# Ledger of designs, part 18: peptides against a protein of PDB entry 4LZF

Target 1, 155 residues: chain A of PDB entry 4LZF
Amino acid sequence: GGRLVVFPNGTRKELSADGQTVKVMFFNGDVKHTMPDQRVIYYYAEAQTTHITYPDGMEVLQFPNNQTEKHFPDGRKEITFPDQTVKTLHPDGREESVLTDGTIIQLNPDGSKVIQFNTGQREIHTADFKRREYPDGTVKTVYSDGRQETQYPTG

## One batch from the design tools (peptide; aimed at target 1 K13 V24 F27 Y42)

Design b2_p9_5 (made by RFdiffusion4)
Pose (drawn by RFdiffusion4):
Structure b2_p9_5 (pose): chain A 155 residues (1-155), chain P 9 residues (1-9)
Amino acid sequence: as target 1 above (155 residues)
Amino acid sequence: SLFEDIYPR
């Protein structure tokens, strides 16, 4: 029916009957679970943080302010802030934020960006211009040289 | 293996 082992230093280890699951309760209050499928779940007592390592290379951190960070094997990092905005950092430097109100912000490493407002408007920033596109078909652009342009709807 | 991981990180 399993075993409990207590070490001189105060660390405790609990093994399941099949030996597939191991729980380590460290003297400092940290807790580690090793699961049969080789997931490792580590709880940091003082920092109140959980770190989960998956066999496929994915790592997940849960911070006590309810922030979660997911690290994908390819280098992508996805952050869920407490407000539930989701921000994805790509290794090439692109950033994408999907806010809960529906706004999407895409940022390129060259500094250009596309903003999709929950209101249906779209804003594009490049080296040459800033552009706003409206649901009615209107397009407004401000160029680097200071000129401003309005493209009216066909209708 | 029993005597591994006695110390926390």

Design b2_p9_5_s1 (made by RFdiffusion4, then SolubleMPNN; from b2_p9_5, 6 letters changed)
Fold by OpenDDE base, seed 3:
Structure b2_p9_5_s1 (fold): chain B 155 residues (1-155), chain A 9 residues (1-9)
Amino acid sequence: as target 1 above (155 residues)
Amino acid sequence: DLLSDLLPP
């Protein structure tokens, strides 16, 4: 059978019969689960936040507002916002956001920006120009000096 | 780690 240890301060420790699962219920309401797969689940009662740590170094944070953050061992960070937008932060400084409507926004370390719209249009922003690419092959460019250029599809 | 301080010795 399992074991229950009750400490004088009110903390309780539950051990499974096989000893592979440990649940600590702290007097302040915090909870720590150690699982057979070696993941550790922390629940912070006051913050209502769950923090999971994995043996490979991955971490998952779950906030009460329904935001989730994943911290990957390679330094990548993935944030799922309450509105279900997913933002990925790469170690090289690149950022990518995927919106619920299918739009993808990429921010590059050099300051350039690329938007892939759900309509199939693509927009590229650089220091020198803004460019809109259309599904039919038309490309419109507005340069920083005010010049405009339209390239029509050749077929 | 923050929780470790809540465990009695």
Scores: peptide ipSAE 0.045, ipTM 0.739, DockQ to the pose 0.219
OpenDDE base, seeds 1, 2, 4, 5: peptide ipSAE 0.043, 0.043, 0.041, 0.043; ipTM 0.737, 0.736, 0.731, 0.735

Design b2_p9_5_s2 (made by RFdiffusion4, then SolubleMPNN; from b2_p9_5, 5 letters changed)
Fold by OpenDDE base, seed 1:
Structure b2_p9_5_s2 (fold): chain B 155 residues (1-155), chain A 9 residues (1-9)
Amino acid sequence: as target 1 above (155 residues)
Amino acid sequence: DLLKDILPP
């Protein structure tokens, strides 16, 4: 059958009979599983956090507050917050947040920001202006110099 | 590796 190794410090290592699974139960309550698919599952007992590493470099973190983080091999990160907001951090510095109400917030590497509201309104922030676009085609712009401009739809 | 078996991740 399988093998059980018990270390003097209380750590236990279980090897499956087929040799495909290794489970280490550390003295401090941490657990490490090496699975047949070569993923490694770390459980940190004190933090109550699960960390899964995949052979391709993918990593998944699961926190006790129900936050989940995915770390992709290309450097992208995807965070699902407890409120189910999903935030994606791209390697180029771009960030996107998708709220549960459908609002999308984009932060661009140049510092500009775009908010697509669930109402269909869009707000664009740049170094030069803040602009609000309305579903009816009206566009209101507040420029950095304080000037305001309204552009009305022409039909 | 003995240390990897004994020390937590």
Scores: peptide ipSAE 0.053, ipTM 0.755, DockQ to the pose 0.621
OpenDDE base, seeds 2, 3, 4, 5: peptide ipSAE 0.041, 0.050, 0.042, 0.045; ipTM 0.727, 0.742, 0.730, 0.733

Design b2_p9_5_s3 (made by RFdiffusion4, then SolubleMPNN; from b2_p9_5, 4 letters changed)
Fold by OpenDDE base, seed 1:
Structure b2_p9_5_s3 (fold): chain B 155 residues (1-155), chain A 9 residues (1-9)
Amino acid sequence: as target 1 above (155 residues)
Amino acid sequence: DLLEDILPP
């Protein structure tokens, strides 16, 4: 069978019979699982947070508020918020948020911002202007100097 | 790793 080691401080270590699974139950309620696939599952009892590390460097954090964070080996992070908004942080500094209604918000490394609304409207923010594009082809621009311009569709 | 630090010898 498996092995059970009980330490004086109350920590318990369970080893599976096949030697492929190790479970450590710490005296404070924390748990560490080492799985046959070499993933390591940490459970922090006080924080009620689960942290999974994979051999390839992938990490997954699960928080008690139902937020989930994925940390990819390439440095990308993906956060699923409790409201199910998904935010991706790219290594180059670009951020993208996808809202549950289909709205997409992009923050670019140069500070520009693009919002693709679920209505088909798009808003672009740059250092020089804010621009709203409408599905009918109308484009309204407010420049940083306060000037406004409307471009009408020409068919 | 905090968990490893509290693991007895």
Scores: peptide ipSAE 0.041, ipTM 0.731, DockQ to the pose 0.211
OpenDDE base, seeds 2, 3, 4, 5: peptide ipSAE 0.039, 0.022, 0.039, 0.039; ipTM 0.724, 0.649, 0.725, 0.724; seed 5 fails the geometry check

Design b2_p9_5_s4 (made by RFdiffusion4, then SolubleMPNN; from b2_p9_5, 4 letters changed)
Fold by OpenDDE base, seed 3:
Structure b2_p9_5_s4 (fold): chain B 155 residues (1-155), chain A 9 residues (1-9)
Amino acid sequence: as target 1 above (155 residues)
Amino acid sequence: SLLDDILPP
């Protein structure tokens, strides 16, 4: 059978019969689970936040507002916002956001921006121009000096 | 972790 240890301060420790699962219920309401797969689940009662650590170094944070953050061993960070937008932060400084409507926004380390719209249109922002690409092959460019160019599909 | 300090010896 399992074991229950009750400490004088009110902390309780539950051990499974096989000893592979440990649950510590701290006197302040915090909870620590050690699982057979070696992941550790922390619950912070005051913050109502869950923090999972994995043996490979991955970490998952779950906040009470339904935001989730994944910290990958390679330094990548993935944030799922309450509105279900997913933002990925790459170690090289690149950021990508996927909106619920299918729009993808990429921010590059050089300051350029690329938007892939759900309509199939694509917009590119650089220091020198803004460019809109249309599904039919038309490309419109507005340069920083005010010049405009339209390139029509050649077929 | 911060929780480890709450466990009595």
Scores: peptide ipSAE 0.041, ipTM 0.723, DockQ to the pose 0.219
OpenDDE base, seeds 1, 2, 4, 5: peptide ipSAE 0.040, 0.040, 0.039, 0.040; ipTM 0.727, 0.722, 0.718, 0.724

Design b2_p9_6 (made by RFdiffusion4)
Pose (drawn by RFdiffusion4):
Structure b2_p9_6 (pose): chain A 155 residues (1-155), chain P 9 residues (1-9)
Amino acid sequence: as target 1 above (155 residues)
Amino acid sequence: ARLAEPANP
């Protein structure tokens, strides 16, 4: 029916009957679970943070302010902030934020960006211009040279 | 940091 082992330093280990699951309760209050599928779940007592390592290389951190960070094997990093904004950082430097109101912000490493407002408008920033596109078909652009342009809807 | 796990006796 399993075992409990208590070490002189105060660390405790609990093994399942099949030995597949191991739980380690460290003297400092940290808790580690090793699962049969080799997931490792580590709880940091003082920092109140959980770190989960998956066999496929994915790592997940849960912070006590309810922030979650996911690290994918390829280097992508996805952050869920407490407000539930999801921000994805790509290794090439691109950043994408999907806010709960529906706004999407895409930032390129060269500094250009595309903003998709929940209102249906779209904004593009490049080295040459800032552009705003409207649901009615109107396009407004401000160029680096200071000129401003309005493209009116066909209708 | 993670603490090292003790070996089983």

Design b2_p9_6_s1 (made by RFdiffusion4, then SolubleMPNN; from b2_p9_6, 4 letters changed)
Fold by OpenDDE base, seed 2:
Structure b2_p9_6_s1 (fold): chain B 155 residues (1-155), chain A 9 residues (1-9)
Amino acid sequence: as target 1 above (155 residues)
Amino acid sequence: MELPEPALP
């Protein structure tokens, strides 16, 4: 059978019979599970937060407000917000948010911004202009100097 | 958010 160790401080350690699962219940209410697949699950009782670490370097954080963060070994982070917006932070500094309506917002390291609307319209923001691209091929540009340009669809 | 390590026995 399994083994239970009770420490003087009230911490308890449960070991499975095969030794592949270890559960530590800390005196403060925190819990640590070491699983057969070598993932480690931390539960922080005060913060009500779960932190999972994987042997490949992947980490998952689950917060009490229903926010989830995934930290990938390549440095990418994926945040699922309580409203179900998903934000990806790339190692190159690019950020991409996918809204629940299908809108995609991209922030580039140079400060430029691209919005892909669920209507098929696209808006590009740079230091020099704001540009709106329409599904029919029309493009409207407002330049930083106040100049405006409309390009009509080329058939 | 960085979380503190659980208090070990």
Scores: peptide ipSAE 0.070, ipTM 0.762, DockQ to the pose 0.178
OpenDDE base, seeds 1, 3, 4, 5: peptide ipSAE 0.065, 0.069, 0.065, 0.068; ipTM 0.752, 0.760, 0.754, 0.760

Design b2_p9_6_s2 (made by RFdiffusion4, then SolubleMPNN; from b2_p9_6, 5 letters changed)
Fold by OpenDDE base, seed 3:
Structure b2_p9_6_s2 (fold): chain B 155 residues (1-155), chain A 9 residues (1-9)
Amino acid sequence: as target 1 above (155 residues)
Amino acid sequence: SELPEPPLP
């Protein structure tokens, strides 16, 4: 059978019969689970936040507003916002957001921006121009000096 | 911010 230890401060420790699962219920309402797969699950009662740590260095944070953050061992971060937008932060400074409508927004370290619309249109922003690419092959460029160019598909 | 773990008895 399992084992229960009760401490004078009100903290309780539950051990599984095999000893592979440990549950600590702290006097303040926090909970710590150590699992057979070596992941550790922290629940912070006041913040209502769950923090999972994995043996490979991955971390997962779950907030009460339904936001989830994944911290990968390579330094990448993935944030799922309450609206279900997913934002990836890369170690090189590149950021990618995937919206619920399928739009993809890329922010590059050089300050350029690329938007892939769900319509198949693509927009590129640089210091020198904004460019819109259309599914039919038409490309419209507006330069910073006010000049405009339209390239039509050559069939 | 990282939350501190309560001390174990």
Scores: peptide ipSAE 0.054, ipTM 0.739, DockQ to the pose 0.234
OpenDDE base, seeds 1, 2, 4, 5: peptide ipSAE 0.051, 0.047, 0.054, 0.049; ipTM 0.727, 0.756, 0.734, 0.760

Design b2_p9_6_s3 (made by RFdiffusion4, then SolubleMPNN; from b2_p9_6, 5 letters changed)
Fold by OpenDDE base, seed 3:
Structure b2_p9_6_s3 (fold): chain B 155 residues (1-155), chain A 9 residues (1-9)
Amino acid sequence: as target 1 above (155 residues)
Amino acid sequence: SMLPEPPLP
């Protein structure tokens, strides 16, 4: 069988029979699990937040509002918002958001933006222009000086 | 920010 240690301050430590799982229930309601796969799960009772650390450096945060954050060893961060939008922040400063309707928004370090709409249309924003690309091959550009160009598909 | 772990006895 397993072992139970009860400390004077009310903290309890449970060890599995094989010693591969350790559960610490702190006096304040926090819980720490050490798992056979070497992940460590912290539950903070007051904040109702779960923090999982992996041996490769991966970290996962789960918040009470249903937001989840993944922190990758390479510096990338992935946030799943309560509305299920997924935002990825890259180490180079690039950001990508995938909306629930399938729209993809890319923010580039130079300030440019690309939107891939669920309709198949794409919009590109730069310092010099906004451009809309249509599935049929039509491209409309509005330049910062007010000039407009429309390029029609050629077959 | 991460919360500190309570100390063990």
Scores: peptide ipSAE 0.054, ipTM 0.740, DockQ to the pose 0.249
OpenDDE base, seeds 1, 2, 4, 5: peptide ipSAE 0.047, 0.051, 0.052, 0.052; ipTM 0.727, 0.758, 0.734, 0.762

Design b2_p9_6_s4 (made by RFdiffusion4, then SolubleMPNN; from b2_p9_6 with R2E N8L)
Fold by OpenDDE base, seed 5:
Structure b2_p9_6_s4 (fold): chain B 155 residues (1-155), chain A 9 residues (1-9)
Amino acid sequence: as target 1 above (155 residues)
Amino acid sequence: AELAEPALP
């Protein structure tokens, strides 16, 4: 049969009869579930946050504000914000944010930034310039020295 | 925030 261990501090440990599920109910209200699939589910009562750890090293954080963070074994992180923006942080330092309107914002390790607007416009930010690319092929560049250049499409 | 589990007795 299952076992219940009650500790003097008020912590409780429930073991399933098969030993595949362990539930620890801590004295502070936190809960730890070890599941048959070897995932561990932490619930932090004060933070109202769920933290799931997987045997492959993946971690999932679920916050009370509906933010979700995934920590991948490769070091990548994916944050789904309450507004459903998805931000990916790559191990190389690259960041990508996908907005709900389809706009993509990329931050590169070199400090450059690329915005792909849902309109098909693209904006590139570097140390030396800001460049706007338009769907018609027009390219406008504003350099850090204040110089501006417009390249018109051929046709 | 860093989330830590309480110690078991």
Scores: peptide ipSAE 0.092, ipTM 0.773, DockQ to the pose 0.206
OpenDDE base, seeds 1, 2, 3, 4: peptide ipSAE 0.082, 0.077, 0.091, 0.088; ipTM 0.802, 0.800, 0.772, 0.767

Design b2_p9_7 (made by RFdiffusion4)
Pose (drawn by RFdiffusion4):
Structure b2_p9_7 (pose): chain A 155 residues (1-155), chain P 9 residues (1-9)
Amino acid sequence: as target 1 above (155 residues)
Amino acid sequence: PPEAAPLPE
């Protein structure tokens, strides 16, 4: 029916009957679970933070302020902030934020960006211009040289 | 020999 082992230093280990699941309760209050599928779940008592390592290379951190950070094997990092904004950082430097109101912000490493407002408008920033596109078909652009342009809808 | 006590991170 399993075993409990208590070490001189105060660390406790609990093994399942099949030995597939191991739970370690460290003297400092940290808790580690090793699962049969080799997922490792570590709880940091003082920091109140959970770190989960998956066999496929994925790592997940859960912070006590309810922030979650996911690290994918390829280097992508996804952050869910407490407000539930999801920000994705790509290794090439691109950043994408999907806010709960529906706004999407895409930032390129060269500094250019595309903003998709929940209102249906779209904004593009480049080295040459800032542009705003409207649902009615209107396009407004401000160029680096200071000129401003309005492209009116066909209708 | 006995198993060594695990240490936390």

Design b2_p9_7_s1 (made by RFdiffusion4, then SolubleMPNN; from b2_p9_7, 3 letters changed)
Fold by OpenDDE base, seed 5:
Structure b2_p9_7_s1 (fold): chain B 155 residues (1-155), chain A 9 residues (1-9)
Amino acid sequence: as target 1 above (155 residues)
Amino acid sequence: SAEAAPLPP
C-alpha cells in the first residue's frame, strides 16, 4: 500500500504503492507532485500558480488568470496570454507576438519592428523608415525625414 | 529527508 507521512510542522507526504508518485502537501497549502515521468508539479497556494518542471529543463508556469509561460531549455520563453496571444522571447533578444487573428509582431534586437498582418500586408519599422509592403507588390516607404516613396510592382 | 519546507516562490 501507499504510505502517508505526517510531519510535526503539518506537512504531509503521500507515497504511492509503487513509489513512483509522491505528493507533498506543505503546511502553507503548497502541493508538490513528483510524477513517474520525473516531472515535478508544484502548486503555490498563495499565488494559485502551478509550476511544472521537466527533466529536460522545460518549465511551465500556469497562473490563475489563465496565463501560461513556457521556459525552454534553450532560454526561449513562450507566454500565452489570457486572450490567447502568444509571445515568444528569444535568447537573442528577439520578441515575437502572434495575435489570435494571425498577425505576427516581431521586435528585433536592433530595435526594428516587423508586423505581418493577417491581410498579407507587412510593415517594417526601422530608425530610418516605416515601410508597408502590400500583397500586390506595392511598397510604400515613409522616411524619418518625411519623404515618401512608392515602389510599384514590376509587371 | 524531511521534505518539510515549501519551495521559495
Scores: peptide ipSAE 0.155, ipTM 0.837, DockQ to the pose 0.341
OpenDDE base, seeds 1, 2, 3, 4: peptide ipSAE 0.067, 0.071, 0.148, 0.070; ipTM 0.797, 0.802, 0.837, 0.802

Design b2_p9_7_s2 (made by RFdiffusion4, then SolubleMPNN; from b2_p9_7 with A4P E9P)
Fold by OpenDDE base, seed 4:
Structure b2_p9_7_s2 (fold): chain B 155 residues (1-155), chain A 9 residues (1-9)
Amino acid sequence: as target 1 above (155 residues)
Amino acid sequence: PPEPAPLPP
């Protein structure tokens, strides 16, 4: 079967019979699992945090407050907050938050913001205006100077 | 978080 190695410092190492799974239980309560698929699962006892590393460079962090972070090999990060909002940080600086109600908030590198509401309405924020787009094609723009414009759908 | 302490030799 498997093997158990107990070290003088209290660290324990469990090896599967095939050697494909290794579990190290450190003296401080930390745990390291090396899995057959080559992912490594770190559990940090003091922080109560789980850190999974994949051979392709993917990383997953699970925090005690139920926040989860995925670090993709392409540099993208996906954060699932305790409230279940999912925020994606793109390498180009773009950020996207998906709320539990389906609302999507996009923050662009230029400082503009786009909100896609679950109602199908979209709101665009720029330095010059806020624009609301309605499902029927109506567009309302409020400019920074207070001017307002309504554009009606062409039918 | 920091990596766990290394195994004894």
Scores: peptide ipSAE 0.106, ipTM 0.851, DockQ to the pose 0.122
OpenDDE base, seeds 1, 2, 3, 5: peptide ipSAE 0.105, 0.105, 0.098, 0.056; ipTM 0.849, 0.851, 0.850, 0.810

Design b2_p9_7_s3 (made by RFdiffusion4, then SolubleMPNN; from b2_p9_7, 3 letters changed)
Fold by OpenDDE base, seed 3:
Structure b2_p9_7_s3 (fold): chain B 155 residues (1-155), chain A 9 residues (1-9)
Amino acid sequence: as target 1 above (155 residues)
Amino acid sequence: GPEAPPLPP
């Protein structure tokens, strides 16, 4: 059968009959679950924050404001903000944000920026120019020296 | 013996 251990400080430890699940309820309200799949779930009562650690090195943080952070073993981070925007931070310094309307914003390590609008238009920002690409194939470029160029679609 | 609470992140 299962076991319940009650410590003098008020902490309680529950062990399943098969030994695969352990639940520790600390005297301060914190809770630690060790699961059969070897993930560990920490609940911090004062911060109202959940922290899950996986055997492969994956970590998940859930905050009381509904923000979620995933920390991948390769160093990538994925943040879901309260407004449901999803931001990915890559180990090479590249950042990508996906907005709820489908717009994608990419920030590159070289300082360039790419916006893919939900309308099918694309905008590229570099040190030398700003460029707008349209679904029909038209491309408009404004260069840093003030020169403007329009490339019309073929056909 | 009794366990201590883990440190917050």
Scores: peptide ipSAE 0.060, ipTM 0.792, DockQ to the pose 0.261
OpenDDE base, seeds 1, 2, 4, 5: peptide ipSAE 0.057, 0.054, 0.055, 0.057; ipTM 0.788, 0.782, 0.788, 0.786

Design b2_p9_7_s4 (made by RFdiffusion4, then SolubleMPNN; from b2_p9_7 with P1A E9P)
Fold by OpenDDE base, seed 1:
Structure b2_p9_7_s4 (fold): chain B 155 residues (1-155), chain A 9 residues (1-9)
Amino acid sequence: as target 1 above (155 residues)
Amino acid sequence: APEAAPLPP
């Protein structure tokens, strides 16, 4: 059978019969689970936050506001916001947000921004211009000097 | 020895 150890400080440790699962209930209300797959699940009682660590270096944070963060071993982070927007932060400084409507927003390390709308339109922001590309091949550019250009698809 | 509680992140 399983074992229960009760420490003088009030911490409790439950061991499964097979020894593959360990549950520590700390005196402060925190909980640590060590699972058969070697993931470690920390629950922080005061913060109401769950932190899962995997043996490959993957980490998952679950916050009480329904935000989830995944920290990949390569340094990439994926944040699922309460509104279900998913933001990916790349090690190179690139950021990509996928909105629930399918819009994709990319922030590039050079300071440029690209928005891919769910309508198939794309908007590109640079230091020199804003450009809107339409599915029909029309391109509208507004330059920083106030000049505007429209390129029409060759009929 | 009794285990200490983890620190908050």
Scores: peptide ipSAE 0.052, ipTM 0.773, DockQ to the pose 0.258
OpenDDE base, seeds 2, 3, 4, 5: peptide ipSAE 0.038, 0.049, 0.044, 0.025; ipTM 0.702, 0.780, 0.750, 0.629

Design b2_p9_8 (made by RFdiffusion4)
Pose (drawn by RFdiffusion4):
Structure b2_p9_8 (pose): chain A 155 residues (1-155), chain P 9 residues (1-9)
Amino acid sequence: as target 1 above (155 residues)
Amino acid sequence: PEPAPLPRP
């Protein structure tokens, strides 16, 4: 029916009957679970933070302010802020934020960006211009040289 | 005997 082992330093280990699951309760209050599928779940008592390592290379951190960070094996990092904005950082430097109101912000490493507003408007920023596209088909552009352009709807 | 595990730093 399993075992409990208490070490001189105060660390406790609990093994399941099949030995597949191991729980370690460290003297400092940290808790580690090793699961049969080799997931490792570590709880940091003082920092009140959980770190989960998956066999496929994925790591997940849960911070006490309810922020979650996911690290994918390829280097992608996905952050869920407490407000539930999801920000994805790609290793090439691209960033994408999907906010809860529906706004999407795409940022390129060269500094260009595309913003998709929940209102249906779209804004593109490049080295040459800033452009705003409207649901009615109107396009407004401000160029680096200071000129401004309005493209009216066909209708 | 098995050494006692230590927590992460």

Design b2_p9_8_s1 (made by RFdiffusion4, then SolubleMPNN; from b2_p9_8 with R8P)
Fold by OpenDDE base, seed 4:
Structure b2_p9_8_s1 (fold): chain B 155 residues (1-155), chain A 9 residues (1-9)
Amino acid sequence: as target 1 above (155 residues)
Amino acid sequence: PEPAPLPPP
């Protein structure tokens, strides 16, 4: 069978019979699970936060407010907010937010912003203009000087 | 050695 080790400080360690699963229940209420797949699940009792680390370097944080953060080995971070918005932070500084309605908001390192609406319309914001692209191919541009231009689809 | 809890995140 499994083993239970009780330490003088009150920490308890449970080992499965095969030794592939280890559960440490710390005196402060924290819990550490080492799983057969080598992921480590650490629960912080006071913070009510779960931290999962994977052998490939992936990390997952689960907060008591239902926010989840994924830290990918490539440096990308994915945050699922309590409202279920998913924000991806890319190593190049690009940020992408996917809203629950399917709208995608991209913030680029150069300060430009792209909004892909769930309607198929796209809006591009730069220092020089705001541009709205429509599914039919129409493009409306409002320049920073107030000038407006409409480009019609070729057809 | 006795296992110790990790510092809070």
Scores: peptide ipSAE 0.252, ipTM 0.864, DockQ to the pose 0.357
OpenDDE base, seeds 1, 2, 3, 5: peptide ipSAE 0.246, 0.242, 0.229, 0.244; ipTM 0.862, 0.860, 0.854, 0.861

Design b2_p9_8_s2 (made by RFdiffusion4, then SolubleMPNN; from b2_p9_8 with P1A R8P)
Fold by OpenDDE base, seed 4:
Structure b2_p9_8_s2 (fold): chain B 155 residues (1-155), chain A 9 residues (1-9)
Amino acid sequence: as target 1 above (155 residues)
Amino acid sequence: AEPAPLPPP
């Protein structure tokens, strides 16, 4: 059978019969589960936050406001906000936000911004211009000096 | 040593 250890400080440790599952209930209300797959689930009682660590280095944080953060072994972070926007922070400094409507917003390390609209339009922002690309191949550019250019599709 | 909780995140 399983074992229950009760420590003088009020912490309790439950071990499964096979020893593959360990549950520690700390005196402060925190709970730590060590699972057979070697993931560790830590619940912070005061913060109401769950932190899952995986043996491959993956980490998942679940916050009481329904925000979820994934920390990948490659250094990438993925944040799911309460509004269900998903923001990915890449190790190269690129950020990508996927909105619930399917719009993708990319922030590049050079300061440029790309918006991929759910309509198939794309908008590119650089220091020199804003460019709107349309599904038909039309491209409209507004330069920082106020000049505007329209490029029509080849056809 | 007795198990201790982790510091808050």
Scores: peptide ipSAE 0.269, ipTM 0.868, DockQ to the pose 0.370
OpenDDE base, seeds 1, 2, 3, 5: peptide ipSAE 0.263, 0.258, 0.264, 0.264; ipTM 0.865, 0.863, 0.866, 0.865

## One batch from the design tools (peptide; aimed at target 1 F27 V40)

Design b2_p10_3 (made by RFdiffusion4)
Pose (drawn by RFdiffusion4):
Structure b2_p10_3 (pose): chain A 155 residues (1-155), chain P 10 residues (1-10)
Amino acid sequence: as target 1 above (155 residues)
Amino acid sequence: PPPQPDIPMF
């Protein structure tokens, strides 16, 4: 029916009957679970943070302010902030934010960006211009040289 | 992120 082992230093280990699941309760209050599928779940008592390592290379951190950070094997990092904005950082430097109101912000490493407002408008920033596109078909652009352009809808 | 600590048991 399993075993409990208590070490002189105060660390406790609990093994399942099949030995597949191991729980370690460290003297400092940290808790580690090793699962049969080799997931490792570590709880940091003082920091109140959970770190989960998956066998496929994925790592997940849960912070006590309810922020979650997911690290994918390829280097992608996805952050869920407490407000539930999801921000994805790519190793090439691109950043994408999907806010709960529906706004999407795409940032390129060269500094260009595309913003998709929940209102249906779209904004593009490049080295040459800032552009705003409207649902009615109107396009407004401000160029680096200071000129401003309005492209009116066909209708 | 940092790796999980290796806390000895004895």

